# Peptides against a protein of PDB entry 1IK9, part 55

Target 1, 211 residues: chain A of PDB entry 1IK9
Amino acid sequence: MERKISRIHLVSEPSITHFLQVSWEKTLESGFVITLTDGHSAWTGTVSESEISQEADDMAMEKGKYVGELRKALLSGAGPADVYTFNFSKESCYFFFEKNLKDVSFRLGSFNLEKVENPAEVIRELICYCLDTIAENQAKNEHLQKENERLLRDWNDVQGRFEKCVSAKEALETDLYKRFILVLNEKKTKIRSLHNKLLNAAQEREKDIKQ
Target 2, 207 residues: chain A of PDB entry 1IK9 as posed
Amino acid sequence: MERKISRIHLVSEPSITHFLQVSWEKTLESGFVITLTDGHSAWTGTVSESEISQEADDMAMEKGKYVGELRKALLSADVYTFNFSKESAYFFFEKNLKDVSFRLGSFNLEKVENPAEVIRELIAYALDTIAENQAKNEHLQKENERLLRDWNDVQGRFEKAVSAKEALETDLYKRFILVLNEKKTKIRSLHNKLLNAAQEREKDIKQ
Target 3, 195 residues: chain B of PDB entry 1IK9 as posed
Amino acid sequence: MERKISRIHLVSEPSITHFLQVSWEKTLESGFVITLTDGHSAWTGTVSESEISQEADDMAMEKGKYVGELRKALLSVYTFNFSKESAYFFFEKNLKDVSFRLGSFNLEKVENPAEVIRELIAYALDTIAENQAKNEHLQKENERLLRDWNDVQGRFEKAVSAKEALETDLYKRFILVLNEKKTKIRSLHNKLLNA

## One batch from the design tools (peptide; made by RFdiffusion4, then SolubleMPNN)

Design b1_p12_2_s4 (from b1_p12_2, 5 letters changed)
Fold by OpenDDE base, seed 4:
Structure b1_p12_2_s4 (fold): chain B 211 residues (1-211), chain C 211 residues (1-211), chain A 12 residues (1-12)
Amino acid sequence: as target 1 above (211 residues)
Amino acid sequence: as target 1 above (211 residues)
Amino acid sequence: SSSGSAGSHPPA
């Protein structure tokens, strides 16, 4: 079961932070449980896939698009700049929320809730879920941090091997050229020496022919 | 202000999850606010540095060591294997906790709490803090995940550059040796040719003298 | 030279 808890402010009680818990199986489209609390009282309702479909039809909205808006409203709370407005009547247990656009507001969805007999249990479960989520997120943070530190070490190791490889390539090229020049110059010197001996031998033969 | 919320079970109410909020400035040693809730009622107390010092003295424990145990008890809750046991009298508002060792249990600390007039506000603030902590931890997780993905890309880039550098070094060495052998063999061939010309010139001169 | 120190058993 997936669960999301969000803060909302009711239009009727703007000074009181309310908590909207939405819990669902598989997808929000297949239905969900909605729970509202003010930290003292709690109200819950089960919303079926058929009710979601009916609300989409009543909106004249394609179901997938409606569920997408429903997800934004119920799982993100008011969102940035009060894009969603929440209303609840404690007397009628009627919960509804509106999407506020620039020039129009419209009801996005409405649900009948029931007052919970033992709100303290619902509140405890909500706090427990928050604490579990904190612990899971902290464990994930510690894991990701250790992995970052590992990846950074591995990067530094490969970087240091790369720099050594670059330096070794440059040193190799320089050394091979130096050795090549030495051997080449030795062979050039030997060629010049042999050429001079050949010139001298030719000059001596020309002298021997001239008696 | 630092804050930690932990689940505890009271010895008197083992079936009811309680929440222990501890809030402090700078260090736990300088004092803290303790808040206990069962999701319906709340109790709070301010513990001063002097009370912490007195509890350490009453324990015959060094203050820093006492604060270290206090931190484990109050910020970790029961911990693994019920190392700490929590007791609270709703009648006397007396809160105390014990450290359970293998062969002995002893009271680690005790505080007088006061019943909060508006527990719903305390509970809302506690839930708000949990939700804020979830949001912060999620943002940190997303940041660390993006950084992991960056570091992995950077590692793969350097690794690929390193492999290319290794291959380029081997190719360079092979090419330089091939070129060197070609030029060396050319010079060796020229030396042999000049030596043969010198031998022929010497043999011709020896014929001319015999002639 | 020699020595071949021994192998003892111990028990239960």
Scores: peptide ipSAE 0.000, ipTM 0.842, DockQ to the pose 0.008; fails the geometry check
Fold by OpenDDE base, seed 3:
Structure b1_p12_2_s4 (fold): chain B 211 residues (1-211), chain C 211 residues (1-211), chain A 12 residues (1-12)
Amino acid sequence: as target 1 above (211 residues)
Amino acid sequence: as target 1 above (211 residues)
Amino acid sequence: SSSGSAGSHPPA
């Protein structure tokens, strides 16, 4: 079961922070449970896939687009305060919310809730879920931090090996060329020496023919 | 102000999850506010630095060591369930906790609390703190995840450059040796040719002298 | 007088 808790303010009670929990199986489109609390009382309602489809049809909106707007309203928390307005009558247990556009507000959805007999249990479960979510997120943060530190070490090690490889390539090229020049110059000297001996031998033979 | 919320079970009410909030300025040693709630009622008490010092003295424990044990009891949450036992009398508003060792339990600390008049406000504030902590941890997780993905890309790029550098070094060495051998063999052939010409010139001169 | 009640749990 997936769950999201959001802080909201009711139009009727703007000074009292309320908490909106939405819980669902698989997808929000398949239906969800909505729970509202003020930290003392709680109200809950189940919203079926058929009700979501009906609300989408009543809005003349495609179901997936409507569910996308429901997700933004109900799961994003109090986004920028002015985009969604929440209303709840404690007397009628009628919950509704509006999307505020620049010049027009429209009702995005409405649900009948029921007052919970034991709100303390709902509140405890809500706090437990928050604490479990904090613990999971902390464990994930510690894991990601350790992985960052590992990747940074591995990067530094490869970078240092790469720099050594570059320097070793340049040194190898320089050394091979130096050795090549030495041996080449030795062979050039030997060729010149042999050529001079050949010239001298030819000059001596030309002298011996001229006697 | 630092704050920690922990789930605890009271010995008197083991089936009811309670929440222990501890809030402090700078250090836990300088004093803290303790808040207990069952999701319906709340109790609070302020523990001064002098009371912490007195409890350490009564325990015959060094203050820093005592504060270290307080931190483990009050801030670690329900650690492995059996290390700390929490007790609260709703009638006397007396809160105490024990450290359970293998063969002995001892009282680690005790505080007088006061029943809060408006527990809903304390509960709302506690839930708000949990939601804010979730949001902060999520933002940190997203940051660390993006940094991991960056470091992994940077590692792959350097690794690929390193492998290309290794292959280019081996190819360079092989090519330089091949070129060196070619030129060396050419010079060796020229030396052999000149040596044979010198031998032939010497043999011709020896024939001309005999002739 | 902080009476540290050494609760001797009997051996189960």
Scores: peptide ipSAE 0.000, ipTM 0.839, DockQ to the pose 0.032
Fold by OpenDDE base, seed 2:
Structure b1_p12_2_s4 (fold): chain B 211 residues (1-211), chain C 211 residues (1-211), chain A 12 residues (1-12)
Amino acid sequence: as target 1 above (211 residues)
Amino acid sequence: as target 1 above (211 residues)
Amino acid sequence: SSSGSAGSHPPA
């Protein structure tokens, strides 16, 4: 089961933060349980897939689009306060919510809730779920932090190997050129020496012809 | 103000999850506020730095060590259930907790709480704090995830540059050696040609003398 | 050819 808890303000009680829990199996479209609490009382309602389909039909809205709007209304934490208005009658246990557009508000959904006999249990379960979610998110944060530290080390190691490779390439190029120049100069010296020996031999032959 | 919420089980009510909120300024040693709730009732007590010092003295414990034990007892979420036992009298509003060692349990602290008139407000604030903490932790998770994805891209980029540098070094070494061999072979050919010309000139001079 | 007429069992 998936669960989301959000804070809402009721139009009838704008100063009192209420908590809206929505719990569902697989998808919100398959139905869900709504729980509303003010921290003292709790109210719960089950919404079936058929009710979701009926509400979509009554709105002349495609079911998937309607569920997409329900998801925004019911599962958005305190979004910008003015987009959705929540109404609840503690007397009739009737919950409804409206989507506020610029020029028009319309009812997006309505559900009959039942007052919970033991609201303290529902509130405890809600707090437990919050604490579990905190612990899971903290464990994920610690894991991601350790992974970041690992990736940063691995990056520094590759960067250091890259810099050493660049420097070693430049050093290799320089060394190979130095060695090349040395050997070239040695061969040039041998060529010059052989050329001078040829010139001397030619001059000696020209002297021997001139007797 | 820092705040920690943990779930506890009271010895008197082992089946009912209670929530212990501890809130403090700067350090736990400077004093703290304890709030206990069962999801219906709430009790609050302020613990001063002087009371913490007195409890440490009564235990013959160094204050910093005592505060370290308080931190483990009061701020550890549901640690292994058996290390700390929490006791609360709803009649006397007396809260105390014990540290269980293998062979001995001892009272680690005791506080008088006051029953809160409006427990719903305290419970709402507690749930709000949990939801805020969830939102903060989720935002941190998303940030760390984006940072991980960035670091992984940066690592892949450096790794690809490193591999290109290695291949370019090997290619450079191979090319420089090929060029070196070509030029060396050209100079060796010139040396051989000059040596043959010297041998021919010497043979011609030896013929001219025999002639 | 056989046109077997599947019988209309009535509402109990």
Scores: peptide ipSAE 0.000, ipTM 0.841, DockQ to the pose 0.008
Fold by OpenDDE base, seed 5:
Structure b1_p12_2_s4 (fold): chain B 211 residues (1-211), chain C 211 residues (1-211), chain A 12 residues (1-12)
Amino acid sequence: as target 1 above (211 residues)
Amino acid sequence: as target 1 above (211 residues)
Amino acid sequence: SSSGSAGSHPPA
């Protein structure tokens, strides 16, 4: 079961933070449980897939688009303060919320809730879920931090090997050219020496023919 | 102000999860506020630095060691279940906790609490703190995840440059040696040709002298 | 007294 808890302010009680919990299986579209609390009382309601479909039809909205708007309203937490307005009557247990646009507000959804007989249990479960979520997120943070430190070490190792490889390539090129020039100059000197011996031998033969 | 919330079970009410909040400024040693709730009622007490010092002295413990034990008991959350036992009298508002060792339990600390007049406000603030902590931890997780993805990209880039550098070094060595061998063999061939011309010229001169 | 002339390094 997935769960999201959000702070909301009711139009009737703007100074009192309320908590809206939505719980669902697999997808929000398959239905959900809504729980509202003020930290003293709690109210709950189950919204079926058929009710979600009916609300979408009544609004002339495609079901996936409607569920997308429900998700924004009910799961966003305190989004940009003025996009969704929440209303609840403690007398009738009627909960509804509106989407506020520049020039128009419209009811996005409405649910009948029931007053919970043991609100303390619901509040304890809500706090437990928050503490579990904190622990899970902390464990994930510690894991990601250790992975960042590993990746940074691995990056520094490869970077240092790359720099050594660049320097070794340049040094290799320089050394091979130096060795090549030395041997080439030795062979050029030997060619010049043999050419001079050939010229001298030709000059000596021309002297021997001229007696 | 630092804050930690933990689940505890009271010896008097083992089936009901209680929440222990400890709030402090700078260090736990400078004093703290303790808040206990069952999700319906709340109790609070302020523990001064002088009371912490007195409890350490009464236990014949060094203050830093005592605060270290307080930190383990009060801030660990549900540690290994049996290390700390929590007791609270709703009648006397007397809270105490014990450290359980194999053969001995001893009182680690005791505080007089006061029943909160508006427990719903304390519970709302506690839930707000949990939700803020979830949001902060989520933002940190998203940041660390983006950094991991960056570091992984940077690692793959450097790794690919390193592999190309290795291959380019080997190719350079092979190419330079090939070029060197070609030029060296050309010079060796020219040396052999000049040597043969010198031998022929010497043989011709020896024929001309015998004639 | 071999006065070795200081070769002026050209500007970078």
Scores: peptide ipSAE 0.000, ipTM 0.840, DockQ to the pose 0.005

Design b1_p12_3_s1 (from b1_p12_3, 8 letters changed)
Fold by OpenDDE base, seed 2:
Parts: sequence; C-alpha cells; structure tokens
Structure b1_p12_3_s1 (fold): chain B 211 residues (1-211), chain C 211 residues (1-211), chain A 12 residues (1-12)
Amino acid sequence: as target 1 above (211 residues)
Amino acid sequence: as target 1 above (211 residues)
Amino acid sequence: SLLDKLSEEDLE
C-alpha cells in the first residue's frame, strides 16, 4: 500500500491548513482511500476504480491522462500555483476539486466523504506515518552519506594509484632511455676502437711495403 | 530553533500513542518547550534553563549528564526497551518521566503542562512540521543519490584511465625493449664485421711475412 | 632486466 499526505487549503476555510491523505495499492487507477483532516475532525472516503473510470468518461478524458491529473491534484498538494482548488462542505461531506487553467476551470473530481467517529485515531495514525517516513528517510540519508564517503575514499585511492602509474610510466621511460644510452655508448666506443685498430694496421702495412 | 517529535506511551493510557514535541534553541540545556498530544487534546509547557539546572542539582547529577539523559528520554522517544517511562495526568496536567534501570527506577524530570485551548492548531502545525521534514529529507536524499551517481561515474572513469595507464606502461616497456634490441643488434653486427676485418688483415699480414 | 641481460651477454 502506498500513501501520500499533502497540505491543502479549502476554498471554504483558506485560513486553516487541511491535510489530505491518499492511500492506494500500486496505482492510483485501481482506486484509493481519501482522508481529509483539519487536526480536529476527519473525513474518509473510498474511491473505486470504476468511479475513476466513470469520472474519466464523464470528462471525455483518456483514463491514463485523468489518473495523471488526479495524481498531481491529490498527491502533490496545492503547489505554489493554485492549479488545483479544493472544496469541502462539512455539512454535506462533499469534497470536490477543480483544475484551474488560465482561461478555464473544470471539476476534476468529486467524492462523498464520511465523518470519522474517532478523528483522534486517524490523526494519531497520520502522525505515526509521518514519523515513520521521517525515520526511514533519515536512515536512507545516513546510508547514502556513508556510501558517498566510501565512494569518495575509493575515488581518492584509485586517483592516487593512477597518478603513481603516470609518474611511474614517465620514470620508466626516462630510466630505460638512460640505461640504453649507456649500453649504446659502450658499443659505439668498441666500434671506434676497432676502427682505430684497422687504421693502424693499414698504416703499418703501408710502411712495410715502402724498403 | 530545533524540534523533535517522538511517539510515547503514557503509563495511564498505554493503548493510545501520544506525541511528545520538544522545541529548543541550539542546546536542550538552554531550556525547551514541551508539547504533548493524543491527536485530540494538546498540552504545552516551557522548561527553563534554571529548572533544568535545579532538577540536575536535586538529583545530585552533573548538568551535562542530566541534559544527556533528558535528550535520550525526550528526543529519542520510548525505544524498544522501556528505559524511559512517561506519566501524564490530564487532571493535574502533571507530566513526569522515569528512567528504569535493571534494579532502580528514578524520576528523571517533571513538568507542569497547560492544556492548549486550540489543540487543532497545535496538531496542524505538528503535521506541517512533519511534512516539511519529510520534504527536506526527500530533497536531501535526491541530492545524495545524484552525488553518489556522480561519484560512481567519476570512479569508473579514473579506474578506466588507471587500467589504460597500467596497460600503456607494460606496452611502453615492451616497445622500448624491442626498439632498443634492434639498434643494439645493428651495433653488434658492426662490431662483428670489424672484428672479421681485423682477423682478415692479420691473416694477410701473416701470409705476406711468410712470403 | 632485458637490457641488463643484453649488456651482460656482450661482456665474453
């Protein structure tokens, strides 16, 4: 079961923050339980998949698009732009909400709610859910923070190994060239020595031919 | 201002979850506002720094240790071990809590609370705080998640560069050795050729002397 | 090293 609690303002009571809890299974399309509270009274209603389908049909709206609008209206709360307006009559227990576009407002849905006999229990459960959600999110934050710290250490370790590898590659190249130059110079010295011996032998032969 | 809401069970009403809100400035030692609610009624009291100091002195406890116990009792809620027991009389508005050790229970503190005239406002504000805390924690979670994904990419990038550097170092060594061997072999061939010329010149000289 | 071996094999 998924749940979302949102703050809403009712057109009838704009000075009193209300809370809209929506509970559903997997998808909002399958139906949902709606709970409204002002912190003293609570009202609850169940909305079926058939009612959602009927509301979409009555609006001549594609069901997936309609459910997308329901999700934005009921789960996001009133965002800073009054795109969604909420109305509730405590007398009739009739809840309805409208989508406000620049030039057009239209009813997005309506629900009959029942007054909860024990609103304190609903309010306590709602606060419990909020506290559980806070605890879960805090535990997730601590986990992600520890994982970030681990990843940062692992990154620093491999970065340090990479820098050492780069330096070692440059040092290796330099060392190999130095060693090679030494060996090559020895061979060049031997070649020069052998050429001098050949020149001397030729000069001696030329002296011996001249008696 | 810092705030913590906790679930507690009152000894007098163990079947009804109560909520204990504590609000303080920087440190609990400087005093705090305590709010108790059952989701229908609310009670509030202010505890001063002087009262905290007096309670510590009356207990013959070091103030910092006492504040540490207050923090555990009032901010952690009743953990799974009933280390802290909470008592409240709705008639007297007297709130007190005990620390239970294996062999000893002792009163940790006591506060007179006042019944809030408009508990719905306190409850609404409490729910608002919970929803704000959820939103803040969710935003932090999303930020940490994005940072983790970034760090993981950065780690993979440097790891891939490191592996390429290792392979390039080994390839460089092998290539340099191959090139060096070619140049050395040319010099060795010249040395051998010069030695053979010297040997031939010596043999010709020995023939000319015998002649 | 291969270089050390190449230098040693030319020392005979």
Scores: peptide ipSAE 0.030, ipTM 0.848, DockQ to the pose 0.405; fails the geometry check
Fold by OpenDDE base, seed 5:
Structure b1_p12_3_s1 (fold): chain B 211 residues (1-211), chain C 211 residues (1-211), chain A 12 residues (1-12)
Amino acid sequence: as target 1 above (211 residues)
Amino acid sequence: as target 1 above (211 residues)
Amino acid sequence: SLLDKLSEEDLE
């Protein structure tokens, strides 16, 4: 079972924050339970999959699109943009909501709610769910924070190894070239010495022929 | 202002979850406001710094230790260990709590509460605070998740650069040695050729002298 | 080293 609680303002009581709880099984399309409370009274209604389908058909809207609009209206809270207007009559227990577009407002849905006999139980359960959600989110935050700290350490370790590898590569190249130059220069010196010996031997032979 | 809401069970009403809200400025030692609710009624009391000091003195407890015990009792919730027992009389509005140790139970504190005239406002504000806390924690979770994903990418990038650096170092060393061997072998061949020329010149000179 | 071996073999 999934659940969402949102703050809403009713057109009938704009000075009093109301709370809209929606609960459903896997998908909102399969139906849901709606609960409205003002912190003293509570009202509940059940919406079936067939009622959602009928409302979509009555609106001439594709069911998936209609459910998408329901999700925005009922689960997102009334965002600061007043895109959704909520109305409730405590006398008739009739709840309805409208989508306000720039050029058009239309009724998005309506529900007959029933007044809960023991609203305190509903309110307590709602507060319990909020506290459970806070605790779960805090545990997730602590886990993610520890993971961030781990990833940062792992990054620093690899970065330090990389910098050492770069420096070691440059040092290796420089050292190998220096050693090679030394050995090569020794061989060049030997070649020069042997050439000079050959020149001297040729000069001596030319002197011996000239007697 | 800091705030904590906890679920508690009252000895007088063990079947009904109660909610204990504590609010304070910076430190619990400076005093706090306590609010108890059952989701229908609410009761509030203010505890001053002087009352906390007096209660610590009456208990013959160091103030910081006493405040530490208050923090555990009032802010941690009744952990599953029933370490704290809460009592409330709706008639006298007297709230008291006890710490249960293995061998000793003692009264940790007591408060005179006043029944709130408009409990619905207190309950609505409490639910609002829970919803705000959920939203803030969700935003923190999303931020930490994005940071984790960033850190993981950054780690993968450095790891890939490091592996390339290792491979490049090994390849460089191998290539330099191969090139050096080739050049040195050429110089060795020249040295051998020059030595053979010197030997031949010496043999010819020895023939000319024997002649 | 490989370089040291390459330097010694040229004494012959």
Scores: peptide ipSAE 0.028, ipTM 0.847, DockQ to the pose 0.531
Fold by OpenDDE base, seed 4:
Structure b1_p12_3_s1 (fold): chain B 211 residues (1-211), chain C 211 residues (1-211), chain A 12 residues (1-12)
Amino acid sequence: as target 1 above (211 residues)
Amino acid sequence: as target 1 above (211 residues)
Amino acid sequence: SLLDKLSEEDLE
């Protein structure tokens, strides 16, 4: 089961933060349990898949699009300010919410809630879930941080090996050229020496022909 | 200001999860505000630095060590099960906690609390803090995840460049040797040709002398 | 090295 707790402000009680918990299985489309609390009282309602379908039909909205709007309204918390208006009557236990567009506001949905007999239990469970979520997220943060540090070390190690490889390549080229120049110069010297010997031998032969 | 909310079980109400909020500035040693709630009622007390010092002295414990025990008791939540026992009298508003060791339990500290007149406000604020902490931790998780993905890409890029550098080094060495061998072989051929010309010239001279 | 071998074969 998935759940999301969001902070909302009711039109009837704008000074008092309310908390909206939505709980569902796999998809919000399959229905959900909605719980509203002010930290003293709690109200819960179950919204079935059929009710979601009916509200979508009544709005002439495609079900997936409607569920997408429900997700934004009910799970996003205070999304961009004032996009969704929440209304609740404690007397009728009627919860309804509106989508506020630039030129038009329209009712997105409505649900009947029931007052919870033991609101403290609902509130305690809600706080427990928040604390468990904090602990899980903290453990994930610590894991990701350690992995980040590992990846950074591994990156630095490869970078250092790469830089050594570049330097070793340049050094190799320079060394090979130096050695080659030495050997080549020896060969050039030997060629020059042999050419001089040939010139001398030719000059001696020309002298021997000239007696 | 720092704060920590922990889940605790009171000896008087073992079936009901209580929440212990501790709020402090910089160090727990400087004093703290303790808030206890059962999700319906709340109790708050302020513990001064002087009270912490007095409790440490009364226990004949070094203040830093005592504060270390307070931190484990009050901030760790349910640490290793049963290490700390929490007691609260709703009548006297007296909160005390014990450290349970293998062979001995001792009172670690005690505080007088006051019943909060508006527990719903304290509970709402506590839930708000939990939700804010969840949002902050989630944003941190998303950031760390993106950074890990970046570091992994950067590692793969450097690794690929390193492998190319290794291959390029080996290829360079092979290419340079091939080129050098060609040039050296040309020089060797020229040397051999010049030597043969010298030998022929010497043989011709020896024939000319014998003739 | 191959260069050293090439250099040695040229001393003979």
Scores: peptide ipSAE 0.031, ipTM 0.847, DockQ to the pose 0.447
Fold by OpenDDE base, seed 3:
Structure b1_p12_3_s1 (fold): chain B 211 residues (1-211), chain C 211 residues (1-211), chain A 12 residues (1-12)
Amino acid sequence: as target 1 above (211 residues)
Amino acid sequence: as target 1 above (211 residues)
Amino acid sequence: SLLDKLSEEDLE
């Protein structure tokens, strides 16, 4: 089961933060359980897949688009843009929400909720879920931090090896050229020496012909 | 202000999860506000630095060690080892907690709490703090994940450059040796040719002397 | 090295 808790403001009680819990199996379109609380009382309702489909049809909206609007309204809370307004009558237990655009305000959905007999249990379970979520997120953060530190060390190690490889390549090229020049100069010296011996032999032969 | 919420079980109500909130400024040793709730009622108390010091002295414990035990008891909740037991009388509003070791059980601390007149406000604020903490931790997780992905890309890029540098170094050495051998072989051929010319000139001179 | 072998063959 997936769960999301958001804070909302009711038009009837704008000074009191309410909490909207939505619980569902795999996808919100398959139906969900909605729970509303003010920290003292709680109300719950179940919305079926058929009700979601009927609401989409009544709105002449494609089901996937409608579920996308439900997700934005019910799981995000009142976003900073006040695009979604929430209404609840404690007397009738009727919950409805509207989408407010610049030129158009329309009802997005409505649910009949039932008052929970033991709201303290629902509130405790909600707080437990929040604390569990905090602990899980903290463990993930610590894991990601340790992985970041590992990756940074590994990057620095490879970078240092790469820089050494670049320097070693340049040094190798320079050393090989220096050694080659030495060997080549020895061969050039031997060639010059042999040429001088040939010139001397030719000059001696010219002297021997001139007696 | 720093805050920690933990779940605890009271010896008097072991079937009902209670929530223990501790709030403090900078350090727990400077005093703190404790809030207990069962999701319906709430109780609060303030503990001063002088009370913490007095409790440490009464226990004949060094203050820093005592504050370390307070931190483990009050901020961790009942750890999985049940080392800390919590007691609360709703009648007297007396809260106390004990440390249970194998052979020794002792009272670690005790506080008089006051019943909160509007527990719903305290509970709403507690849930708000949990939701804010979840949002902050999620934002940190997303940031750390993006940084991990960046570091992994950067590592792969440097690793690929390093492997190319190693291969290029080996290829350079091989190519330079091949080129050097070609040039040296040309010089060796010229040396051999000059030696043969010298041998021929010497043989011709020996013929001219016999003539 | 290959360079050392190339230098030795020329002492001959």
Scores: peptide ipSAE 0.028, ipTM 0.847, DockQ to the pose 0.452; fails the geometry check

